# Ledger of designs, part 40: peptides against a protein of PDB entry 3HUF

Target 1, 320 residues: chain A of PDB entry 3HUF
Amino acid sequence: MWIIEAEGDILKGKSRILFPGTYIVGRNVSDDSSHIQVISKSISKRHARFTILTPSEKDYFTGGPCEFEVKDLDTKFGTKVNEKVVGQNGDSYKEKDLKIQLGKCPFTINAYWRSMCIQFDNPEMLSQWASNLNLLGIPTGLRDSDATTHFVMNRQAGSSITVGTMYAFLKKTVIIDDSYLQYLSTVKESVIEDASLMPDALECFKNIIKNNDQFPSSPEDCINSLEGFSCAMLNTSSESHHLLELLGLRISTFMSLGDIDKELISKTDFVVLNNAVYDSEKISFPEGIFCLTIEQLWKIIIERNSRELISKEIERLKYA

## One batch from the design tools (peptide; aimed at target 1 R27 S42 K76 F77)

Design b2_p18_8_s2 (made by RFdiffusion4, then SolubleMPNN; from b2_p18_8, 10 letters changed)
Fold by OpenDDE base, seed 5:
Structure b2_p18_8_s2 (fold): chain B 320 residues (1-320), chain A 18 residues (1-18)
Amino acid sequence: as target 1 above (320 residues)
Amino acid sequence: KKKEEEEYEKEQEELLKE
C-alpha cells in the first residue's frame, strides 16, 4: 500500500494510506476518500491530482508498487516528483519512494510503498476477496511468489492444513484468515486520518498458530530438521519440492512408480507421493521402501522427536 | 534558507491553530 507523510506539519503530523483511486491535493480541500488537504500558503487551493492504479498481476510476483500518477492542476509554480517537474499531461511512477514537492512549499510529501502481497490457498476464497483487496492496493494470487507477505489459510473445521499452508509457515509468511481480511475491508475510512490504525496481521497469525495443534511452535523447529535424510518425490507441486528442501532433505525426482528400482531404493530413505497416487497405488508400492504423503510427513515433522520417528519407520520397513 | 524555513514553520504553526 502507498503511505504518505509530510515534513513541516503540512499533513497535520499524520500519515495516511492511499488506496487505489483518485485524490485531489490542495490547500482548500477537505480530507476524505478522494481529497488530501495540505496546509501551506505556498500550495494552490487545488494543486495536484494523485491517481493510484489497482495492482497488476506482475506486482504480485515482484512486490512492486501500484502505479502512482501525478498531475499538476495548472498551478503557477507546478509540481515536482523526485526533483523533476511533472509534465503537463501528468507522469506515472513505479518507484517505491516518491518525494513530492507542491509549488514553492519547502516541505515535501513523502510517499513510500509498504509491500503487502496476499497469497490464497483456495481459488474460491481468492475469487471472493481479490476485488476488495485490489481496491486496497494489495496484489493477490494463488501461486507461490517470493514477494508474498501474507497467506490466507482456509478455515475448514476438522481439515488438515494444506501443503500451501505448510510451506507458507516454513517460509515465514504471515498466515492470516478470513477474519483478518474482513477487518482489512473495514479500515478504509479510519486510515484516512491515521495510517497507524492498520490492523496488525501478527496478532491474527499468533492466534492461528496457538489454536491449531497442526503447527509447530516456530518454523525454525522444522527447517533442516530432516538434514541427512534422502527422499524421492513423485508428481508433487513446486511448493511440495520447496517444502521438502526447507526440511533439509536431499530430493530425487521420478516420473513413474516403475522408475523406483533397487538402485533408487538403496539411495532413498523414503518416497513422497501425492494423495491421489498414494491412495490409488498403495497396493503396488515397491517392497522395502517407506512411502508416505506430504500430510503424513508433516504429522511426523511437527513432533519434537521427528528424526527418531522417521528413523523408526525406515528401520521397520528394512526389516520387514 | 534556514531563516526562510523557520519563518515558514512559524506561519504553518499559526495556520494549524486556526
Scores: peptide ipSAE 0.026, ipTM 0.603, DockQ to the pose 0.062
OpenDDE base, seeds 1, 2, 3, 4: peptide ipSAE 0.023, 0.024, 0.025, 0.024; ipTM 0.571, 0.557, 0.575, 0.569; seed 1 fails the geometry check

Design b2_p18_8_s3 (made by RFdiffusion4, then SolubleMPNN; from b2_p18_8, 9 letters changed)
Fold by OpenDDE base, seed 1:
Structure b2_p18_8_s3 (fold): chain B 320 residues (1-320), chain A 18 residues (1-18)
Amino acid sequence: as target 1 above (320 residues)
Amino acid sequence: SEKEEEEYEKEQEELLKE
């Protein structure tokens, strides 16, 4: 989201979130969803127009800002952004930090981009929420992104958490739920005057973790917890691969169970399979190797003695 | 009017001092 602050109390000492939309900026305007009052004798009654575009698909992957357009409203002393005079037709900016000078005002409006990108685990929930979140200047998507700051957990009562949720947790992404999204939908008007009123997703996250026994106490409890072990996995999911890497595993990949030869078995402590392969081929697993699903692995990883539990299962199958 | 503009500018200066 774009946040503006200003020096010299020209914004009344308040920070403001700018959602996608158009704002008239000037001395003689009243603060609302489309106006920004700036208090200075050195600024025009109507001085500039700010236009913030909705997020692009690219912004979801890069964590880049919504495009920020500035137009001077034909003022006597013009408008500058980052010490450069705004052109007559306006200019567009993709920098994360903008120093906006209105006329001869000695104090600047400082606009900065606070990255917030929400990944969804479920396409149906994305379809439901994407439009509203984009209107808040929040990029949304389904695929893993290095720019992801928040992850929407799908609430299925009595189901295991998904691989996406597991990975989001280990990446230290803030896991949120539908209750937080609902809260976000209500804040648009309340945060106009005070950007600090933006709801803290960390409280929602803490509540999710506390109330769900499928999560460990912290990501740090699981990161590198299986260092020194090796696994082989079916090359089907990038998220699954990245999850296993965060556990500190050495990973080999194969394309089919038929590719699991004696050489691979000799170098591998266990094989990680997806649920479909595990269920369909359970009777044809190679002898002398421990095969498990990611969900079964996760149930071990969340335990405090995960290394001992894995070692015990590996030994059990070597002597069987 | 010029007078209303001067009064408005004065009010805005007072708001900056608070």
Scores: peptide ipSAE 0.029, ipTM 0.550, DockQ to the pose 0.096
OpenDDE base, seeds 2, 3, 4, 5: peptide ipSAE 0.023, 0.022, 0.025, 0.018; ipTM 0.574, 0.574, 0.643, 0.522

Design b2_p18_8_s4 (made by RFdiffusion4, then SolubleMPNN; from b2_p18_8, 9 letters changed)
Fold by OpenDDE base, seed 5:
Formats: C-alpha cells, sequence, structure tokens
Structure b2_p18_8_s4 (fold): chain B 320 residues (1-320), chain A 18 residues (1-18)
C-alpha cells in the first residue's frame, strides 16, 4: 500500500494510506476518500492531483508498487517529485519512495510503498476477494511468489492443511484467513486519518496457529529438521519440492514408480507421493521402501521427535 | 528558505484576490 507522511504540520502530523483512486491535493480541500488537505500558505487551494492505479499482475510477482501518477493543477510554482519538475501532462512513478514538493513549500510529502502481497491457496477464494483487495492496492494471485507477504488459508473445518499452507508457513509468510480479509475491507475509511489503524495480520496469524494443532510452534522447528535424509519425489508440485528442500532433504525427482530401481532404493530413505498417486498406486509400491504422502510427512515433521519417528518407519519397512 | 516561503505566501495571497 502507498503511505504518505510529511514533515512539520502540513499533513497534521498524521500518516495516511492512499488506496487506488484519484486525490485532489491542496490547501482548501477537506480530507476524504478523494482529497488530501495540505496545510501551508505557499500551497494552492487545489495544487496537485494524485492518481494511484490498481495493482498489475507483474506487481504480484515483483512486490512493486501500484503506479503513482502526479499532475500539477496549473499552479504558479509547480510540483516536483524526487527533485524533478512534474511535466505539464503529469508523470507516472514506479519508485517505492517519492518526495513530493508542492510549490515552494519547505516541507515535502513523503510517499513510500509498504509491501503487501496476498497469495491464495485456491482459485475460488481468489475470485471472491481479488477485486476488493486490488481496490486497496494489494496485489493478489495463486502462484508461489517470493514477493508474497501473506497467504490466505481456507477455513475448512477438519481438513488437513494444504501443501501451499505448509510451504507458506515454512517460508515465514503471514498466514491469514477470511476473517482478516473481511476486517481489512472495513478499515478503508478509518485509515484516511491514521495509517496506524490498519489491522495487524500477525494477530490473525497467532490466533490461527494457536487454534490449529496442525502447525508447529515456529517454522524454525521444521526447517532443516530432516537434514541428512534422502527422498524420492513422484508426481508432486513445485511447491512440494520447495517444501521438501526447506526440510533439509536431499531430493530425487521421478515421473513414475517404475523409475525406482534397486540402486535408488539403496540410496533413498523414503518416497514422497501426492494423495492421488498414493491412493492409486498402493498396490504397486516398491518392496523395501517407505512411501508416504506430504500430509503424512507433515504430521511427522510437526512432532518434536520427527527424526526418530521417520527413522523407525524406514527401519520397519527395510526389514519387513 | 523562510524568505522564499514568505514570498510564495504573499504571491499566493495575491493570486487569491484575483
Amino acid sequence: as target 1 above (320 residues)
Amino acid sequence: SEEEEKEAEKEQEELLKE
């Protein structure tokens, strides 16, 4: 989200969130969803127009800011952004930090981009929330991205957490739910006067972890917890591969169970399967190797004695 | 400078009278 601040009293000492939309900036306007009052006698009644665009798809992958357009409203002294005079037709900015000078005002408006990028676990929830979140200047998507700051977990009571949720947790992404999104949608008016009124996603995350026994106490409890073990991964997603890497596993990827020969069995501690392959191929599992799903692996990983549990299962099947 | 701001204030007040 874009946040503006200023030195002195020109913004009344308050920080403000700017959502996508158009704002008239000047001395003789009242603060609302479309106006920013700036208190200086050197500033025109209506001095500039700020236009913030909705996020692009690229912004979801890069964590880049919503485009920020500045136009001077034909003022005597003009408007500058980052010490450059704004052109007659206005200019657009993609920098994360903007110093906006209105006329000869000695104080600048400082605009900065606070990264918030929300990944969804399923397309249905994305479809439900994307429009509203984009109107808040929040990029949204389904695919894994290094720019993601938040991950939406679907509240299905009694279901196992998804691989996406597991991976988001280990990546230290803030896991949120629909309750946070609903709350976030209500703050749009209140944050005009004070950007600090934004809801804390960490509180939501803490509540999710506290109330769900499928999460360990911290990502650090699981990261590299299986260092020194080797696995073969069959017909799994890229997120599954990255999840197993974060566990410290040596990974071999194969397309079919038929690719598992005696040499591989001798070097591999266990085979990781998705649910569909596990259920369909149970009868065709290679002898003498431990096969499990990612969800079964996760249940072991969240235990304090995960290494001992896995070792026992490996031994049980090698000698059966 | 404070002088440039005062000049700008004065010029802005003059523009408000037009």
Scores: peptide ipSAE 0.127, ipTM 0.792, DockQ to the pose 0.151
OpenDDE base, seeds 1, 2, 3, 4: peptide ipSAE 0.057, 0.110, 0.104, 0.084; ipTM 0.727, 0.774, 0.772, 0.740

## One batch from the design tools (peptide; aimed at target 1 K41 S42 F77)

Design b2_p19_1_s1 (made by RFdiffusion4, then SolubleMPNN; its pose is not in this set)
Fold by OpenDDE base, seed 1:
Structure b2_p19_1_s1 (fold): chain B 320 residues (1-320), chain A 19 residues (1-19)
Amino acid sequence: as target 1 above (320 residues)
Amino acid sequence: SYEEELEKEEKEELEEAEK
């Protein structure tokens, strides 16, 4: 989201979130959803127009800002952005930091991009929330992205957490739920006057972790917890691969169970399978190797003695 | 005085910004 602040009390000492939309900036406007009052002697009654676009699909992957358009409203002293005079037709900016000078005002409006990018684990939830979140200037998507800051957990009562949720946790994204999204959707008007009133996603996250025994206390409890072990996995999802990497595993990939030969077995401590393959092919597993699902692996990893538990299972099958 | 010139310049800038 875009946040503006300024020195010299020209914004009354307040920070403000700018959502996608159009704002008239000037001395003789009243602060509301479409106006920003700037108190300075050198500012025109109606000085500039700010237009913030909704996030692009690219912004979800890059964590880039919503496009910020600035237009001078034909003022005598003009408008500058980053020391450059705004053109007559206006200019568009994709920089994360903008210093906006209105006329001869000695103080600048500082606009900065606060990264917030929400990944969804479920396409139905994305479909439900994407429009509202985009109107807040929040990029949304389904696929893993290095720009993601938040992850929406799919709430299925009594089900194991998904691989996406596991990976989001280990990647240190803030896991949120539908309750946070509901709360976030209501804050749009209240944060106009004070950007600090934005709901704390970390409180939601802490509550999720506290109330769900499927999470370890910290990502650090699991990161590199299986360092020194080697696994083979079916070439499935990128998230599954990245999850296993974060555990410190050496990973070999195979395309089918038939590719699991004696050479691969000799170099591998265990095989990670998806649920469908595990359930269908459990009778045809190669002898002398420990096979498990990611969900079964996760149940071991969240335990304090995960290394000892894995070692015992490996030993049990080597001597069987 | 320098202060009066500054006040005058500020006033002129204000009048220009009000147009």
Scores: peptide ipSAE 0.031, ipTM 0.665, DockQ to the pose 0.086
OpenDDE base, seeds 2, 3, 4, 5: peptide ipSAE 0.030, 0.030, 0.017, 0.030; ipTM 0.647, 0.649, 0.439, 0.661

Design b2_p19_1_s2 (made by RFdiffusion4, then SolubleMPNN; its pose is not in this set)
Fold by OpenDDE base, seed 2:
Structure b2_p19_1_s2 (fold): chain B 320 residues (1-320), chain A 19 residues (1-19)
Amino acid sequence: as target 1 above (320 residues)
Amino acid sequence: EKEKELEEIEKEELEEAKK
């Protein structure tokens, strides 16, 4: 989100969140959802127009700011952004930090980008929330991105957490639910005058973890917990691969169960399968190797004695 | 310093408004 602050008292000591939309900035405007009063004698009655665009698809992957347009409203002394005069037709900015000077005012408006990027695990939830979140200047998507700050867990009561949720947890992404999204959508009006009134996603996350026994106490309890073990997996998803890497596993990939030869078995402690393959091919599992799903592996990983549990399963199959 | 600059700008604007 864009946040503006100003030097001196020209913004009355207030910080504002600027959501996507248009703002008239000047001395003789009244503060509201589309006007920003700036108190200085060198500022015109109506001095500039700020226009913040909704996030682009690219912004979801990069964590870049919503485009910030500045237009001078034919003022005598003009408008500057980052010491450059704004052109007659206005200029657009993608920098994360903007110093805006109105006329000859010695105090600048400082605009800075606070990154918030929400990944969804479920396409139905994305479809439900994307429009509202984009109107808050929040990029949204389904795919894994290094720019993601928050991850929406699908709240299916009684289901195991998804691989996406497991990976988001290990990446230390803030996991949120629909309750947080609902709360976030309602605060839009209250945060106009005070950017600090943004809801704390960390509180939501703490509540999710506390109330769900499928999460360990911290990501650090799981990261590299399986260091020294080797696994083989089907080349099915990048997220599954990255999850296993974060566990500290050496990973070999195969295309089919038939590709699991004696050489691969000799180098592999266990095989990770998706649920569909695990359920359909149970009778065709290679002899002498431990096969499990990611969900079964996760249940072992969240235990304090995860290494001992896996070692026992490997040994059981070597002597069988 | 910035307050003094503001006072100077105010004086200039008052002089221009009298023209």
Scores: peptide ipSAE 0.039, ipTM 0.708, DockQ to the pose 0.076
OpenDDE base, seeds 1, 3, 4, 5: peptide ipSAE 0.035, 0.034, 0.039, 0.036; ipTM 0.634, 0.684, 0.708, 0.696; seed 4 fails the geometry check

Design b2_p19_1_s3 (made by RFdiffusion4, then SolubleMPNN; its pose is not in this set)
Fold by OpenDDE base, seed 1:
Structure b2_p19_1_s3 (fold): chain B 320 residues (1-320), chain A 19 residues (1-19)
Amino acid sequence: as target 1 above (320 residues)
Amino acid sequence: KKKEEEEKIKKEELEEAKK
């Protein structure tokens, strides 16, 4: 989201979130959803127009800002952004930091991009929330992205957490739920005067972790917990691969169960399979190797003695 | 003239922010 602050009390000492939309900036406007009052003698009654676009699809992957357009409203002294005079037709900016100078005011409005990108685990949840979140200037998507800051956990009562949720947790993404999204959707008007009133996602996250026994206390409890072990996996999702990497595993990939030969078995401590392959092919598993699902692996890695548990299972099958 | 007016405005606003 875009946040503005200013020196010299020209914004009354307040920070403000700018959502996608159009704002008239000037001395003689009243602060509301479409106006920003700036208190300075050198600023025109109506000085500039700010237009913030909704996030692009690319912004979800890059963590880039919503496009920020600035237009001078034909003022005597003009408008500058990053020491450059705004053109007569206005200019558009994709920089994460903007120093906006209105007229000859010695104090600048500082606009900065606070990164917030929400990944969804479920397409139905994305379909429900994407429009509202985009109107807050929040990029949304389904795919893993290095720019993601938040992850929406799918609430299925009594089900194991998904691989996406496991990976989001280990990647130190803030896991949130539908209750946080509901709360976030109501804040749009209240944060106009004070950007600090934005709801803390970390409180929601702490509550999720505390109330769900499928999470370890921290990502650090699991990161590199299986260092020194080797696994083979079916070439499936990138998230599954990245999850196993974060556990500190050496990973080999195969295309089918038939590719699991004696050479691969000799170099591998265990095989990770998806649920469909595990359930359908469990009778045809290669002898002398431990096969498990990611969900079964997760149940082991959340335990304090995960290394000892894995070692015991590997030994049990080597001598069977 | 325009530059002098700009410097004057800047000075007046800096003096007001010090009060």
Scores: peptide ipSAE 0.112, ipTM 0.771, DockQ to the pose 0.667
OpenDDE base, seeds 2, 3, 4, 5: peptide ipSAE 0.103, 0.104, 0.035, 0.104; ipTM 0.762, 0.763, 0.642, 0.763; seed 4 fails the geometry check

Design b2_p19_1_s4 (made by RFdiffusion4, then SolubleMPNN; its pose is not in this set)
Fold by OpenDDE base, seed 5:
Structure b2_p19_1_s4 (fold): chain B 320 residues (1-320), chain A 19 residues (1-19)
Amino acid sequence: as target 1 above (320 residues)
Amino acid sequence: EKKKEEEEILKEELEEAKK
C-alpha cells in the first residue's frame, strides 16, 4: 500500500494510507477518501491530482508498487516529483519512494510503498476477496511468489493444513485468515487520519498458530530438521519440492512408481507421494521403502523427536 | 511585478519553515 507523510505540519504530522483511487490535493479541500488537504501559501486551492491504480498481476510476483500518477492542476508554481517537474499531461511513477513538492512549499510530501502481497491457498477464497483487496492496493494470487508477505489459510474445521500452508509457514510468511481479511475491509475510513491504525496481521498469525496443534512453535523447529535424509518425490507441485528442500532433504524426482529401481531405493530413505497416488488401490508400493504423503511427513516433522521417528520407520522397512 | 510576488511568497514559505 502507498503511505504518505510530510515534513512539518503540512499534513498535520500524520501518516495516511492511499488506496487505489483518485485524490485531489490542495489547500482548500477537506480531508476525506478522495481529498488531501495541504496547507501552505504557495499551494493552490486545488493543486494536484494523485491517481493510484489497482495492482497488476505482475505486481504480485515482483512486490512492486501500484502505479502512482501525479497531475498538476495548472497551478502557478507547479508540482515536482523526485526533483522533476510534472509534465502537463501528468506523469506515472513505479518507484517505491516519491518525494512530492507542491508549489514552493519548503516541506515535501513523502510517499513510500509498504509491500503487502497476499497469497491464497483456495481459489474460492481468492475469488471472494481479490476485488476488495485490490481496491486496498494489495496484490493477490494463488501461485507461490517471493514477493508474498501474507498467506490466507483456509478455515476448514477438522481438516489437515495444506502443503501451501506448510510451505508458507516454513517460508516465514505471515499466515492470516478470513477474520483478518474482514477487518482489512473496514479500515478505509480510519486510516485517513492515521496510517498506524492499519490492523496488525501478526496478532492474527499468533492466534492461528496458538490455536492449531498442526503448527510447530516456530519455522526454525522444522527448517533443516531432516538434514542428512534423502527422499524421492513423484513429480508434484513446486511448493512440495520447495517444502522438502526447506526440511533439508536431498530430493530425487521421478515420473512414475515404475521408475523406482533398486538403485534409487539404495540412495533413498523414503518416498513422498501425493494423496491421489498414495490412496490408489491400483498402485503397489516398491518393496523395502517407506512411502508417505506430505501430510503424513508433516505430522512427523512437527514432533520434537522427528528425526528419531523417521529413523525408526526407515529401519522398520529395511529389516522387514 | 510577478517576480517580486514570487519572491515574497518564497520568503513567506521559508519563514513558515523556520517556525
Scores: peptide ipSAE 0.053, ipTM 0.738, DockQ to the pose 0.709
OpenDDE base, seeds 1, 2, 3, 4: peptide ipSAE 0.039, 0.036, 0.035, 0.035; ipTM 0.713, 0.675, 0.682, 0.653

Design b2_p19_2 (made by RFdiffusion4)
Pose (drawn by RFdiffusion4):
Structure b2_p19_2 (pose): chain A 301 residues (1-255, 262-274, 288-320), chain P 19 residues (1-19)
Amino acid sequence: MWIIEAEGDILKGKSRILFPGTYIVGRNVSDDSSHIQVISKSISKRHARFTILTPSEKDYFTGGPCEFEVKDLDTKFGTKVNEKVVGQNGDSYKEKDLKIQLGKCPFTINAYWRSMCIQFDNPEMLSQWASNLNLLGIPTGLRDSDATTHFVMNRQAGSSITVGTMYAFLKKTVIIDDSYLQYLSTVKESVIEDASLMPDALECFKNIIKNNDQFPSSPEDCINSLEGFSCAMLNTSSESHHLLELLGLRISTFMKELISKTDFVVLNGIFCLTIEQLWKIIIERNSRELISKEIERLKYA
Amino acid sequence: EEEEEEKVEEEDEKFQEEM
């Protein structure tokens, strides 16, 4: 999401989260959902228009920002963005850091993008919530992405968690649920400061894994719990390979050395396991000679 | 013109100092 703040007291020492839509910025305007007051002698009463475009699907994968546009409103002293004068018809920016000078004001409005892309585990969930989050400047999607910062698990309806959830937990993504999304549906009309929505997501995540038999204490205890073991799988997607790598496994992808060297086969007279079955063991027992002893029992037998 | 622009920058810096 986009945030602005400034040195001096030109934004009254406050920061602000800017959602997709249009803002009028100037000396004689009141701070509301569509105006930003910036007080300085050389800033026109109505000085600049900031337009932030809603996110594209590609930004969920790249981590790129919503397009930020600035128009100078025929002002006495002009507008610059990163030291470039804003021409008529305005300019658009896809960088993550923008220094915006209004008039001859010695203090710049500093706009920066904070990473926030939300992966859903369920297509019906994505369709229900996507437009809401896009209007806040939050890209969403279903497939794996390296720019994902949060993962929305389905309602844990007293049932096993999905591989997408296990993977998000291991790569240290913040796991959230419906209750946090309900909180996000509160905030479009609001004028709130930098980092206002982020800590609640971490609190939601910390509460989810408490007293939960689908999760261990931390991603740290899960990572490299199966070191010394090896495995094999058919046409492993880079995500499942990375998931198994995070468990400390050695992996052989196939399209007398696939059988005796390899301890077990991971799926989607050889011994086979699903990742769902592997997760049950990855939690269960205690030590390295216990939590990886039940997996060593399933191999010999 | 350049001198006027410098003067305007100085005045705006003074204004900011007074706030």

Design b2_p19_2_s1 (made by RFdiffusion4, then SolubleMPNN; from b2_p19_2, 14 letters changed)
Fold by OpenDDE base, seed 4:
Structure b2_p19_2_s1 (fold): chain B 320 residues (1-320), chain A 19 residues (1-19)
Amino acid sequence: as target 1 above (320 residues)
Amino acid sequence: MEKEEEELKKEEIEEHKKR
């Protein structure tokens, strides 16, 4: 989201979130959803127009800012952004930091981008929330991204956590739920005056982890917990591969269960499958190898003795 | 002109220091 603050008291000592939309900036406007009052004698009554665009799909992958357009409103002394005079038709900016000078005002408005990118675990939740979150200047998507800061956990009552949720947790992404998204939607008016009123996602995350027995106490309890073990996985999910890498596993990939030959079995401790393949192909599993789902693996790795549990299962199936 | 602009800037800086 874009946040503005200013030198001196030209913004009344307040920080403000700028959501996507159009703002008239000047000395003689009243602060509201479309106006920014600047307290300076050196600026015009109506000095500039700021326009913040909704996030692009690219912004979700890059963590880049919503496009920030600045137009001078035909003022005597113009407007500058990053020491450059704004052109007659206005200019658009994708820099994360903007120093905005209104006319001859001795104080600068500082606009900075606080990155917030929300990944959703399923398309239904994305479809429900994306429009509202985009109107807050929050990029949203389904795919993994290095720019992802938050992950929306799908709470189906009585279901195991998804691979996406497991991976988001191990990546130290802030896991949130629909309650946090609802709260974000209500804060839009209150944060106009004070950007510090933005809800703490870390408190939501702590509450999710504390109240769900499917999570370890920290990602560090699981990261590299299986170092020294080797697995094979079906080449179906990049997210599953990255999850297993974060566990410290040496990973071999195969295209079909028929590719699991004696050589692969000799190099691997166990085979990791998705639920659909595990349930459909149980009869086709190679003899003498431990096959499990990612969800079954997760239930083992959240235990304090995960290495001992896996070792016992490997030994049991090598001699069966 | 330049001197008047510098004086106006100084006055505005002083007004903002008093708020």
Scores: peptide ipSAE 0.119, ipTM 0.790, DockQ to the pose 0.526
OpenDDE base, seeds 1, 2, 3, 5: peptide ipSAE 0.113, 0.114, 0.114, 0.114; ipTM 0.789, 0.790, 0.787, 0.786

Design b2_p19_2_s2 (made by RFdiffusion4, then SolubleMPNN; from b2_p19_2, 14 letters changed)
Fold by OpenDDE base, seed 4:
Structure b2_p19_2_s2 (fold): chain B 320 residues (1-320), chain A 19 residues (1-19)
Amino acid sequence: as target 1 above (320 residues)
Amino acid sequence: KEKEEEEIKKEILEEEKKR
């Protein structure tokens, strides 16, 4: 989200969130959803227009800002952004930090981008929330991204957490739910005057972990917990591969269960499968190897004695 | 130095309020 603050008292000592939209900036405007009052005698009654665009798909992957357009409203002394005079037709900015000087005002408006990118676990929830979140200047998507700051878990009552949720947790992404998204939608008016009223997602995250027995106490309890073990995985998802890497596993990939030869078995402790392959091909599993799903692996990993549990299962099946 | 710059900025703002 874009946040503005200013030197001195020209913004009344308040920080403000700027959502996508158009703002008239000047001395003789009243603060509302489309106006920013700036208190200086050096500033015109109507001085500049700020236009913040909705996030692009690229912004989701880069964590880049919503495009920030500045236009001077034919003022005597113009407008500058990062010491450069704004062009007659206006200029657009993609920098994360903007120093905006209105006329000869000795104080600058500082605009900074606070990165917030929300990944969704399922397309249905993305379809439900994306439009509203984009109108808050929040990039949204389904795919894994290094720019993601928040992850919306799919709450199906009585289901295990998804691989996406497991991976988001291990990546230390802030896991949120629909309740947090609902709260975000309501604060739009209140944060106009005070950006500090933005809801703390970390409180939501702590509550999710505390109230769900499928999460360990911390990501650190699971990261590298299986160091020294080796697994083979069907080459189906990059997210599952990255999850297993975060567990400290040495990973071999295969294209089909038929590619699991004696050589692969000799250097592999267990095979990790998705649920669909596990359920459909259970009868075709190679003899003498421990096969499990990612969800079954997760249930072992969240236990304090995960290494002992896996070792016992490996031994049981190597000698069966 | 930062405190002196803030005081100078405050004086400039007060002068702007008087104009």
Scores: peptide ipSAE 0.025, ipTM 0.555, DockQ to the pose 0.089
OpenDDE base, seeds 1, 2, 3, 5: peptide ipSAE 0.025, 0.024, 0.024, 0.022; ipTM 0.553, 0.586, 0.564, 0.572; seed 5 fails the geometry check

